# Peptides against a protein of PDB entry 4ASU: the designs that were tried, part 29

Target 1, 270 residues: chain A of PDB entry 4ASU
Amino acid sequence: ATLKDITRRLKSIKNIQKITKSMKMVAAAKYARAERELKPARVYGVGSLALYEKADIKTPEDKKKHLIIGVSSDRGLCGAIHSSVAKQMKSEAANLAAAGKEVKIIGVGDKIRSILHRTHSDQFLVTFKEVGRRPPTFGDASVIALELLNSGYEFDEGSIIFNRFRSVISYKTEEKPIFSLDTISSAESMSIYDDIDADVLRNYQEYSLANIIYYSLKESTTSEQSARMTAMDNASKNASEMIDKLTLTFNRTRQAVITKELIEIISGAA
Target 2, 83 residues: chain B of PDB entry 4ASU
Amino acid sequence: FTFASPTQVFFNSANVRQVDVPTQTGAFGILAAHVPTLQVLRPGLVVVHAEDGTTSKYFVSSGSVTVNADSSVQLLAEEAVTL

## One batch from the design tools (peptide; made by RFdiffusion4, then SolubleMPNN)

Design b1_p10_2_s2 (from b1_p10_2, 4 letters changed)
Fold by OpenDDE base, seed 2:
Structure b1_p10_2_s2 (fold): chain B 270 residues (1-270), chain C 83 residues (1-83), chain A 10 residues (1-10)
Amino acid sequence: as target 1 above (270 residues)
Amino acid sequence: as target 2 above (83 residues)
Amino acid sequence: STFEELLKAA
């Protein structure tokens, strides 16, 4: 490589490093906000899931319709955030199919569709776009919940798959259950609950779905921002190492050019 | 007893004496060892009676309340403010 | 792109 080539490459990498550093700072700011907002959201969401855990809601084996909701976003450059969710969705879909279940898929965020559309196009019901540009609100979750309930797909049970935030350097892809109104109302384990009005139960379930979606969005957002921050930091470090290596190469090449020129002068004077 | 909105936590696994909630079917008090039940909230006043005798009041918009067999209670409001 | 390479290495 010529000195000119090395210089051009150095300039390019230095510019990229500036971009990755800037992106890291932006991600860090968004992460800090997301983590703060996740604290109450987690209490809220876990509280909503408490019924299903404590009541141990079971779906009868003859019920075959299963809905998978994958939660991520539209935005890239965040490591394995999207692929981890997609992988879990694929695994769950395969397991359910092997068990004789009918599986339909909803993607929250365009990246889910991007990854799974080719292989699972027949199972997709809807994809929600414009996810990840702003922090998710309960209103956003309610819109998604409403759209799902109005989709016309009469699922018996479902799975919501998302990345749960663990720490700034760690997330875990998890699955939480969602149940249809019919499944909850017919569950034997619900018999211990006092006589519940059907309209009340319907409204309760609508809130429950919105609550769980909201919770998953907050977990996903926090995980995504932390992962992006880490990815940008790693990219910046990698760029730094490459700059150092190229700088050494530049210096060596420069010396070689000088030496060659000296030899040519000496040989030409002869 | 857990009481939270999407953006704020008021109680997290706390022990309380009684919680009065406004539901669509009417207001009722949740006492210790209340029978399991599910209800949805209507806009109104939530009153929490602590074990030490103190009382706190909140206004809620909508949401749900769950009383489980293990006496755990989840009060989840879409919007809630301290009064 | 060089940017993509840096990200893949991260």
Scores: peptide ipSAE 0.120, ipTM 0.930, DockQ to the pose 0.012
Fold by OpenDDE base, seed 3:
Structure b1_p10_2_s2 (fold): chain B 270 residues (1-270), chain C 83 residues (1-83), chain A 10 residues (1-10)
Amino acid sequence: as target 1 above (270 residues)
Amino acid sequence: as target 2 above (83 residues)
Amino acid sequence: STFEELLKAA
């Protein structure tokens, strides 16, 4: 490579490093906010799941329609956040298919669709775009819940797959159950719940779905921002190392050019 | 007893004497060992009676309340404010 | 792109 080429590359990498550092700072700010907002959201979300855990709602084996909701975002540059969710979705879909279940998929965030489009396009019901630009609100979750309920797909049970936040350096892809109104209403374990009006149960289920989606979005967002912060930090470090290496190469190349020029001058070949 | 909104936690696995909630089917009091039930909240007043006799009042919007067989209660309001 | 390479190495 010529000195000009190396210089150009150095400039490019330095500029990229500035961008990655800036993105790290932005991600850090968003992470801090997300983590604060996740604390109450987790209590809220876990509370919404308590019924399903305590009632031990089971879907009859003869019921075959399964919905998978994958939760991520539209934004890249966050490590394995999207691929982790997609991998879990693929695994779950394959397992369900092997069990003779019909599987449909909803993607929250465009990245899920991007990853799964080639292999699972026929299973997608809907993909929600414009996820991740702003912190998720309960209103956003409600919109998603409503769209799901109005999709016309009469699922029996489902799963929501998202990245649960553990720490600034760790997340885990998890799955939580989603049940249809019919499944809940017909569950034997629900018989202990006193005289539940059908309309009440329907409304309750709508809230439950929105609650779970909201919770998943908050977990996902926190995980994503943390992962992005880490990814940008690593990228910045890698850029620094590359700059150092290229600088050494530049210096060596410069000396070689000078030496060559001197030889040409001395030899009269110039 | 857990009482939370998406943005705020008021009670987290706390022991309380009684919780009065406004539901679509009517206001009712949740006592210890209340029968399991599911209800949907209507806008109104929530009153939490602590074991020490302290009473706290909250205004809630829509949401849900769950009373489980194990006496655990989840009050989940879309919006809630302390009065 | 160089940017993608930096990210992949991370």
Scores: peptide ipSAE 0.115, ipTM 0.931, DockQ to the pose 0.012
Fold by OpenDDE base, seed 5:
Structure b1_p10_2_s2 (fold): chain B 270 residues (1-270), chain C 83 residues (1-83), chain A 10 residues (1-10)
Amino acid sequence: as target 1 above (270 residues)
Amino acid sequence: as target 2 above (83 residues)
Amino acid sequence: STFEELLKAA
């Protein structure tokens, strides 16, 4: 490589490093906010899931329709955030299919569709786009919940798959159950709950779904921003290492050019 | 007793004496060993009676309340404010 | 792109 080529490459990498550093800072700011907002959201979401855990709601084996909701976002450059969700969705879909279940998929965030389009296109009901540009709100979750409930797909049981935030350096892809109104209303374990009106139960389930979606979005967002921050930091470090290597190469090449010029002068070849 | 909105936690697994909640079917008081039930909140006042005798009031918009067999209670409001 | 390479390395 010529000195000019090395210089051009150095300049390019330095510019990229500036971009990655900037993106890191942006991600850090978003992460800080997301983590703060996750605290109450987690209490809220876990509270909503408490019924299903305590009531031990089971779906009858004869029920075959299963819904998988994958939660991520539209934005890339965040490591394995999207692929981890997609991987678990694939695994779950395969397991359910092997068990003779009908599986339909909903993607929250366009990246899920992008990853699963080729292999699972026929199983997709809907993909929600415009996720990840702004922090998710309860209103957003409610819209998703409403659209799901109005989709016309009558599922018996579902799974919501998302990345749960553990720490700045760790997330875990998890699955939580979603139950249809019919499944809950027919569950034997629900008999202990005093005279619940059908309308009340319907409304309750609408809130429950919105609550769980909201919770999953908050967990996902926090995980994503943290992962992006880490990815950008790693990219910046990699850029730094490349700059150092290229700088050494530049210096060596420069010396070689000087030596060559000296030899040409001495040899009279010029 | 857990009482939270999407953006704020008021009580997290706390022990309380009584919680009065506004539901679509009417307001009711949740005491110790209350029968399990599910209700939907209507806009109104939530009153929390602590074991020490203190009373806290909140306004809620909508949401749900769950009383479980283990006496755990989840009050989840879409919006809630301290009064 | 160099950017993609840096990200893949990360």
Scores: peptide ipSAE 0.120, ipTM 0.933, DockQ to the pose 0.012
Fold by OpenDDE base, seed 4:
Structure b1_p10_2_s2 (fold): chain B 270 residues (1-270), chain C 83 residues (1-83), chain A 10 residues (1-10)
Amino acid sequence: as target 1 above (270 residues)
Amino acid sequence: as target 2 above (83 residues)
Amino acid sequence: STFEELLKAA
């Protein structure tokens, strides 16, 4: 490589490093906010899931319609955040299909569709876009919940798959159940609950769905920002190492050029 | 007893004496060993009676309340403020 | 791209 080539490459990598450093800072700021907002959201979301855990809601085997909701975002450059969710979605879909279930998929965030479109396009009901630019709100979750409920797909049971935040360096892809109104109303374990008005139960379920979606979005966002921060940091470090290597190469090449020029001068071969 | 909104936690697995909640069917008090039930909140006042006799009041917009067989209670409001 | 390479290595 010529000195010019090396110089050009150095400049390019240095510019990239500036970008990655900037992105790291942005991600760090978003992470800090997300983590703060996740604390109450987790209590809220876990609280919403308590019924399903306590009541041990079961879907009858004869019910075959299953909905998978994958939660991520539209934004890339966050390590394995999207691929982890997609991987688990694929696994879940395959398992359900093997069990004779009908599977439909909803993607929250465009990246899910991007990953799964080729293999699972026929199973997609809808993809929600414009996820990840702003912190998710309960309103956002409510919109998703409402659209899901109005989609016309009468699922019996569902799975919401998202990355649960553990720490700044760790997340875990998890699955939480979603149940249809019919499944909840028909569950034997629900018999202990006092005469619940059908309208009340419907409204309750709507809140429950929105709550769970909101929770998943908050977990996902926190995980994503943390992962992005880490990814950008790693990229910056990698860039630094590459710059160092190229700088050494540049210096060596420069010395060689100088030596060659001196020899040419001395030899009179010019 | 857990009482939270999406953005704020008021009680997290706390022991309380009684919680009065506004529901669409009317206000009711959740006591110890209350029968399991699911209710939807209407805008109104939530009153939490602590074991020490302290009473806290909250205004909630909407949401849900769950009383489980194990006496756990989840009060989840879309919006809630301390009064 | 160099950018993609740097990110993949990360």
Scores: peptide ipSAE 0.122, ipTM 0.932, DockQ to the pose 0.012

Design b1_p10_2_s3 (from b1_p10_2, 5 letters changed)
Fold by OpenDDE base, seed 2:
Structure b1_p10_2_s3 (fold): chain B 270 residues (1-270), chain C 83 residues (1-83), chain A 10 residues (1-10)
Amino acid sequence: as target 1 above (270 residues)
Amino acid sequence: as target 2 above (83 residues)
Amino acid sequence: STFEELLRLS
């Protein structure tokens, strides 16, 4: 490569490094907010899941309709955030199909559809877009829950798949159960909760769904921002290393050019 | 006893004497040995009676309350404020 | 792109 080529590449990488550093700072700010807002959301969400964990709700084998909700966002440049969810969704769908279940899919965030559309298009019910530009609110979760309940698909049980935040450097893709009203009402383990008004139980389940979705969104958002921050940091470091290498190459090439010119002068070939 | 909204935690796995909640079917008090139940909240007052005799009051908009067989309680309000 | 390359290395 000529000195001009190396210089051009150096300039390009330096500019990109500025962008990645800026993006890191933005992601860091969003992460800090997300992590702060996740603390109460986790207590709230885990509290909502307590019933299902304690009651150990079981779906009869003759019930075959299963809903998978994948939670991510519309925005890229966040490592394996989207692919991890998609991978888990594929695995779950395959396992359910092998068990003779009917599977339908809801994607929260456009990236889910982007990844799975080709292979699972027939299973998609709906995809929610415009996810990830602003922090999710309980209102947002309620809208998603309502849309799901009004979709016309009468599932028996379901799985919500999302990235649970562990630390600034770690998240884990997890699955939490969702159950239909009928499944909850008919579960043997729920007998101790007898004498509950049907209308009350319906409303309770609506809140439960919204609560779980809200929780998953908050976990996903925190994980995403953390992952993006890490990705941008790594990119910036990689850029720095590349700049160093290219600078050395530039210096060596420059010396070689000078040497060549001197030889040409001495030889009279210039 | 856990009491939280999406944005704020008031109690997290705490031991309390009694919690009074406003439900759609009527207000009731949750004691330590209360039978398992599921209820939906209506707008109203929540009163938490601590073991030391202190009482805290809250206003809630809507939500759910769960009393489990193991005596754990989850009070989850969409919106809640301390009074 | 160079940007994509940098991200891939991360």
Scores: peptide ipSAE 0.174, ipTM 0.933, DockQ to the pose 0.012
Fold by OpenDDE base, seed 3:
Order: sequence, then structure tokens, then C-alpha cells
Structure b1_p10_2_s3 (fold): chain B 270 residues (1-270), chain C 83 residues (1-83), chain A 10 residues (1-10)
Amino acid sequence: as target 1 above (270 residues)
Amino acid sequence: as target 2 above (83 residues)
Amino acid sequence: STFEELLRLS
């Protein structure tokens, strides 16, 4: 490589490092906010899931329609955030298919579609885009829930897959169940709730779905921002190392050029 | 007893004497060992009666309330404010 | 891209 080439590369890497450092700071700020907002959201979301855990809702084996909701975002540069969700979605889809279930997929965030388009395009019902630019609100979750309920796909049960936040350096891809109104209403374990009006149950289920989606979005967002912060930090460090290496190469190359020029001068060679 | 909105937690697995909730089917009081039920909240007042006799009032917009067989209660409001 | 390379090394 010529001195010019090395210089150009150095400049490029230095510029990228500035960007990664900036992105790290932005991610850090977003993470801090997300983590604060996750605390109540987790209580809220876990509270919403309590019924299903306590009632032990079971889907009859003869019911075959399964919905998988993958939760991530549109934004890249956040490590394995998207691939982790996609991996679990693939695994779940394969397991369900092997069990003779019909599987449909909803992607929250464009990255899910990007990863799964080639292999699972026919299974996608809808992909929600414009996710991750701003912190998710309950309103956003409600919109997604409503769209899902109005999709026309009459699923029996489903799985929402998202990254649960553990710490600034750790997240875990998890799955929570979602159930259709029909599945809940027909579940034997719900017999203790028999005095519940059908309209009330429908409305309850709508809230429940929105609640779970909201919770998943908050977990996902916190995980994503943390992962992005880490990714940008690592990128910045890698850039620093590369700059150091290239600088050494530059110095060596410069000396070689000087030596060559001196030899040419002395020898009269062109 | 858990009472939360998406953005705020008011009670987390707390023991309370009674919770009065506004539901679409009518306001009712949730006492210890209340029968399991699911309800949807209407805009209105939530009153929490603590075991020590203190009473807290909240205004909620909408949401759900769950009373489970184990006497656990989840009150989940879209919006809630302390009064 | 160089940016992608830097990210992959992380």
C-alpha cells in the first residue's frame, strides 16, 4: 500500500471512530432512559402475564394455528440483538412445524423481516416498521395489538419472542405465550372465572395483548440500547487498535519510500 | 396486590385490606379471598385500603383487574394518578 | 466496509 492509501485509510477509520464514539454516547443516553422506563414496565408486563401462569392456560392439541411474534427494531449496529430473536423464531417455527402446527409470523421491526425473508417469507403476515426511532409507548403497543387482532389470522395460540434485559452486558432471548380469545374462553382452567361476561373477556384480552407487547418492546429496547452501546464501544476500541497498526505501517512505509528515493538518486535509476 | 401503569408502580405484591375498583360492570370492592374474576376498568376512582387503616385514592383511565384463586390481584391501568 | 469490519471484530 502506498502512503496515500494508508493515509486515506487512517482518515477513514478515524472518522468512523468518531461516529462510533458518538453513537456510543447516544446509545448510553437511550439505555439509561430505557432502563428507568423498564422498571415499571416489567411490573406491569409481568402482572399481565400472571393470569396465564396462574391459570395454566393450555391449548388443545387439535388446535394447529400458531402465531410467532418476533420483537426487535429497525435499527442495526447492536450486536446479536436481531439475530438472537430470529434464531429463536426459526427454532420455534421448526419445532411447531414438526409438531404439525401451522405457523405464521409477525415481525416487530424491519430487521426481523430482513433476516427471515428468504426462508420464511410465506409465513409472514405483517411486519411493523418504524420501530426503534423513539422509545415505545403503550399507544404503539396498542396499535400493534389492534393490527394483530384485525389481521384476519385466527390463531389458537402464539409466542412472543424478545430479548429480556438482564444487565448492561447481558440479555436473554425469551418467549412468552399469547392466547386467542377462543383459547382462553374454552380453557378448562378458566372455569373458576365462569362468571365473566364474554364482552369483558374480549376487552380484557385486548388489554392483555397490548400489555404483553408493550412489555416486550420495553425489554427489547433496553436490551438493544445496551447492546448497541457495547457494540459501539468495541468498535471504537477496534478502530483504535487499527489506527495504531496503520500508523506503524505508515511510518515504516514512509521510511521505505525515503530509502527508495535515496537509492534512486544515488543510482540514477528512474 | 399489584397496581401499576405502564410508567408507574403504585403497589407491588403488597398486602392490602380492600381495593375498590371502577369496572365496566360496576364498581366493586376486592377483599381478601375474593372469588376469582376478570374485569375491565372504566375511568374512575381506585381506593386502596391498607391494613393499617390508611386509604389511598387514585384516578385511572382504563385497564384490567384480575383476581386469582390464590388471592393475588393485578390492577393494571393504562394511566393512573395519585389523588 | 471498514465500519462493518470494525463491528465484526467486536
Scores: peptide ipSAE 0.179, ipTM 0.933, DockQ to the pose 0.012
Fold by OpenDDE base, seed 4:
Structure b1_p10_2_s3 (fold): chain B 270 residues (1-270), chain C 83 residues (1-83), chain A 10 residues (1-10)
Amino acid sequence: as target 1 above (270 residues)
Amino acid sequence: as target 2 above (83 residues)
Amino acid sequence: STFEELLRLS
């Protein structure tokens, strides 16, 4: 490589490093906010899931329609955030198919579709785009919930898959159940709940779905920003190492060029 | 007893004496050992009676309330404010 | 791209 080539590469990497450092700072700011907002969201979401944890809701075996909701975002450069969700979605879809279930998929965030479109295109009902630019709101979750409920797919049960935030350096892809109104209303475990008006139950379920989606979005966002921050930090470090390496190469090459020039001068070959 | 909105937590697994919630069917008082039930909130006043005798009032918009068999209660409001 | 390479190494 010529000095010119090395210099060009150095310049390129240095510019990239500036970008990654900047992105790290942006991600850090977003992470801090997301973490703060996750605290109440977690209490809220976990509270919503309490019913399903306490009421052993069983879906009859003859009920075969299963909905998988994968939660991520549109934005890349966040490590394994999207691939982790997609991997679990694939695994679950395969397991359900093996069990004779019909599986449909909803992607929250365009990255889910990007990863799964080739292998699971026929199973996709809808993909929600424009996720990740702003912090998710309950309104956003409600829109998703409503669209899901109005999708025309009468699922019996489902799974929402998302990355749960553990720490700045750790997240875990998790699955939470979602149930149709019919499944909830027919569940034996629900018999202990006093005669609930059908309209009340329907409305309750709508809130429940929105709540769970909201929770998943908040967990996902926090995990994503943390992962992005880490990814950008790693990229910056890698860039630094590459710069150091190239700088050494540059210096060696420069010395060689100088030596060559000196020899040419001494030999009178110019 | 858990009482939260998407953005704020008011009670987290707290022990309370009574919670009065506004439901579409009217006022609903949750006492100790209340039968399991599911309800939907209407806009209105939530009153939390603590074991120490203190009473807290909240205004809520929409949401849900769950009373489980184990006496756990989840009051989840879309919006809630302290009065 | 060099950028993608840097990210893959991370």
Scores: peptide ipSAE 0.179, ipTM 0.934, DockQ to the pose 0.012
Fold by OpenDDE base, seed 5:
Structure b1_p10_2_s3 (fold): chain B 270 residues (1-270), chain C 83 residues (1-83), chain A 10 residues (1-10)
Amino acid sequence: as target 1 above (270 residues)
Amino acid sequence: as target 2 above (83 residues)
Amino acid sequence: STFEELLRLS
């Protein structure tokens, strides 16, 4: 490589490093906020899931319609956040299909659709876009829940798949159950609950779905921002190492050029 | 007893004596070992009676309340404020 | 791109 080539590459990498450092800082700020907001959201979301755990709601095996909701966002540059969710969605879909279930998919965030559109396009009901630019609100979750309920797909049970935040350096892709109103109302385990009006149960289910979606969004957001921060940090470090290497190469090349010029002068060739 | 909104936790797995909640069907008092039930909240006052006799009041907008067989209670409000 | 390369190395 010529001195000019090395110089151009150095300049390019230095500029990219500035970008990655900036993005790291932005991600760090968003992560800090997300982590703070996740604390109450987790209590809220886990609380909403408590019924399903305590009641041990089960879907009859003869029921075949299953909904998979993948939760991520629209934005890239966050490591394996999206691919992790998509991978688990694929696995779950395959397992359910093998069990003779009908599987439909909903993507929260455009990245899910981007990854799965070729192989699973026929299974997609809807993709929710414009996710991840701002912190998710309960209102956002409610909108998603409402659209799901109004989709016309009468699922028996479902799985919501999202990245649960563990620490700044770790997340885990997990799934939580979603049950239809009919499944809940017909569940034997629900018989111990006092006479519940059908309208009350419907409203309750709407809240439950919104609550779970909200929770998943908060977990996903925190995981994503943390992962992005880490990715940008790693990129910045990699850039630094590359700059150092190229700088050494530049210096060596410069000396070689000087030496060559001196030889040409001495030899009379120039 | 867990009482939370999406943005704030008021009680997390706490032991309380009684919780009064505003439901769509009317006011509902949850005591120890109450029968399992599901309700939805209407805008109104939540009153939490702690074991030590302390009473706390909250205003909630909407949401749900669950009483489980194991006596665990989840009060989940869309919006809630301390009074 | 160089940017993509740096990200892949991450």
Scores: peptide ipSAE 0.176, ipTM 0.936, DockQ to the pose 0.012

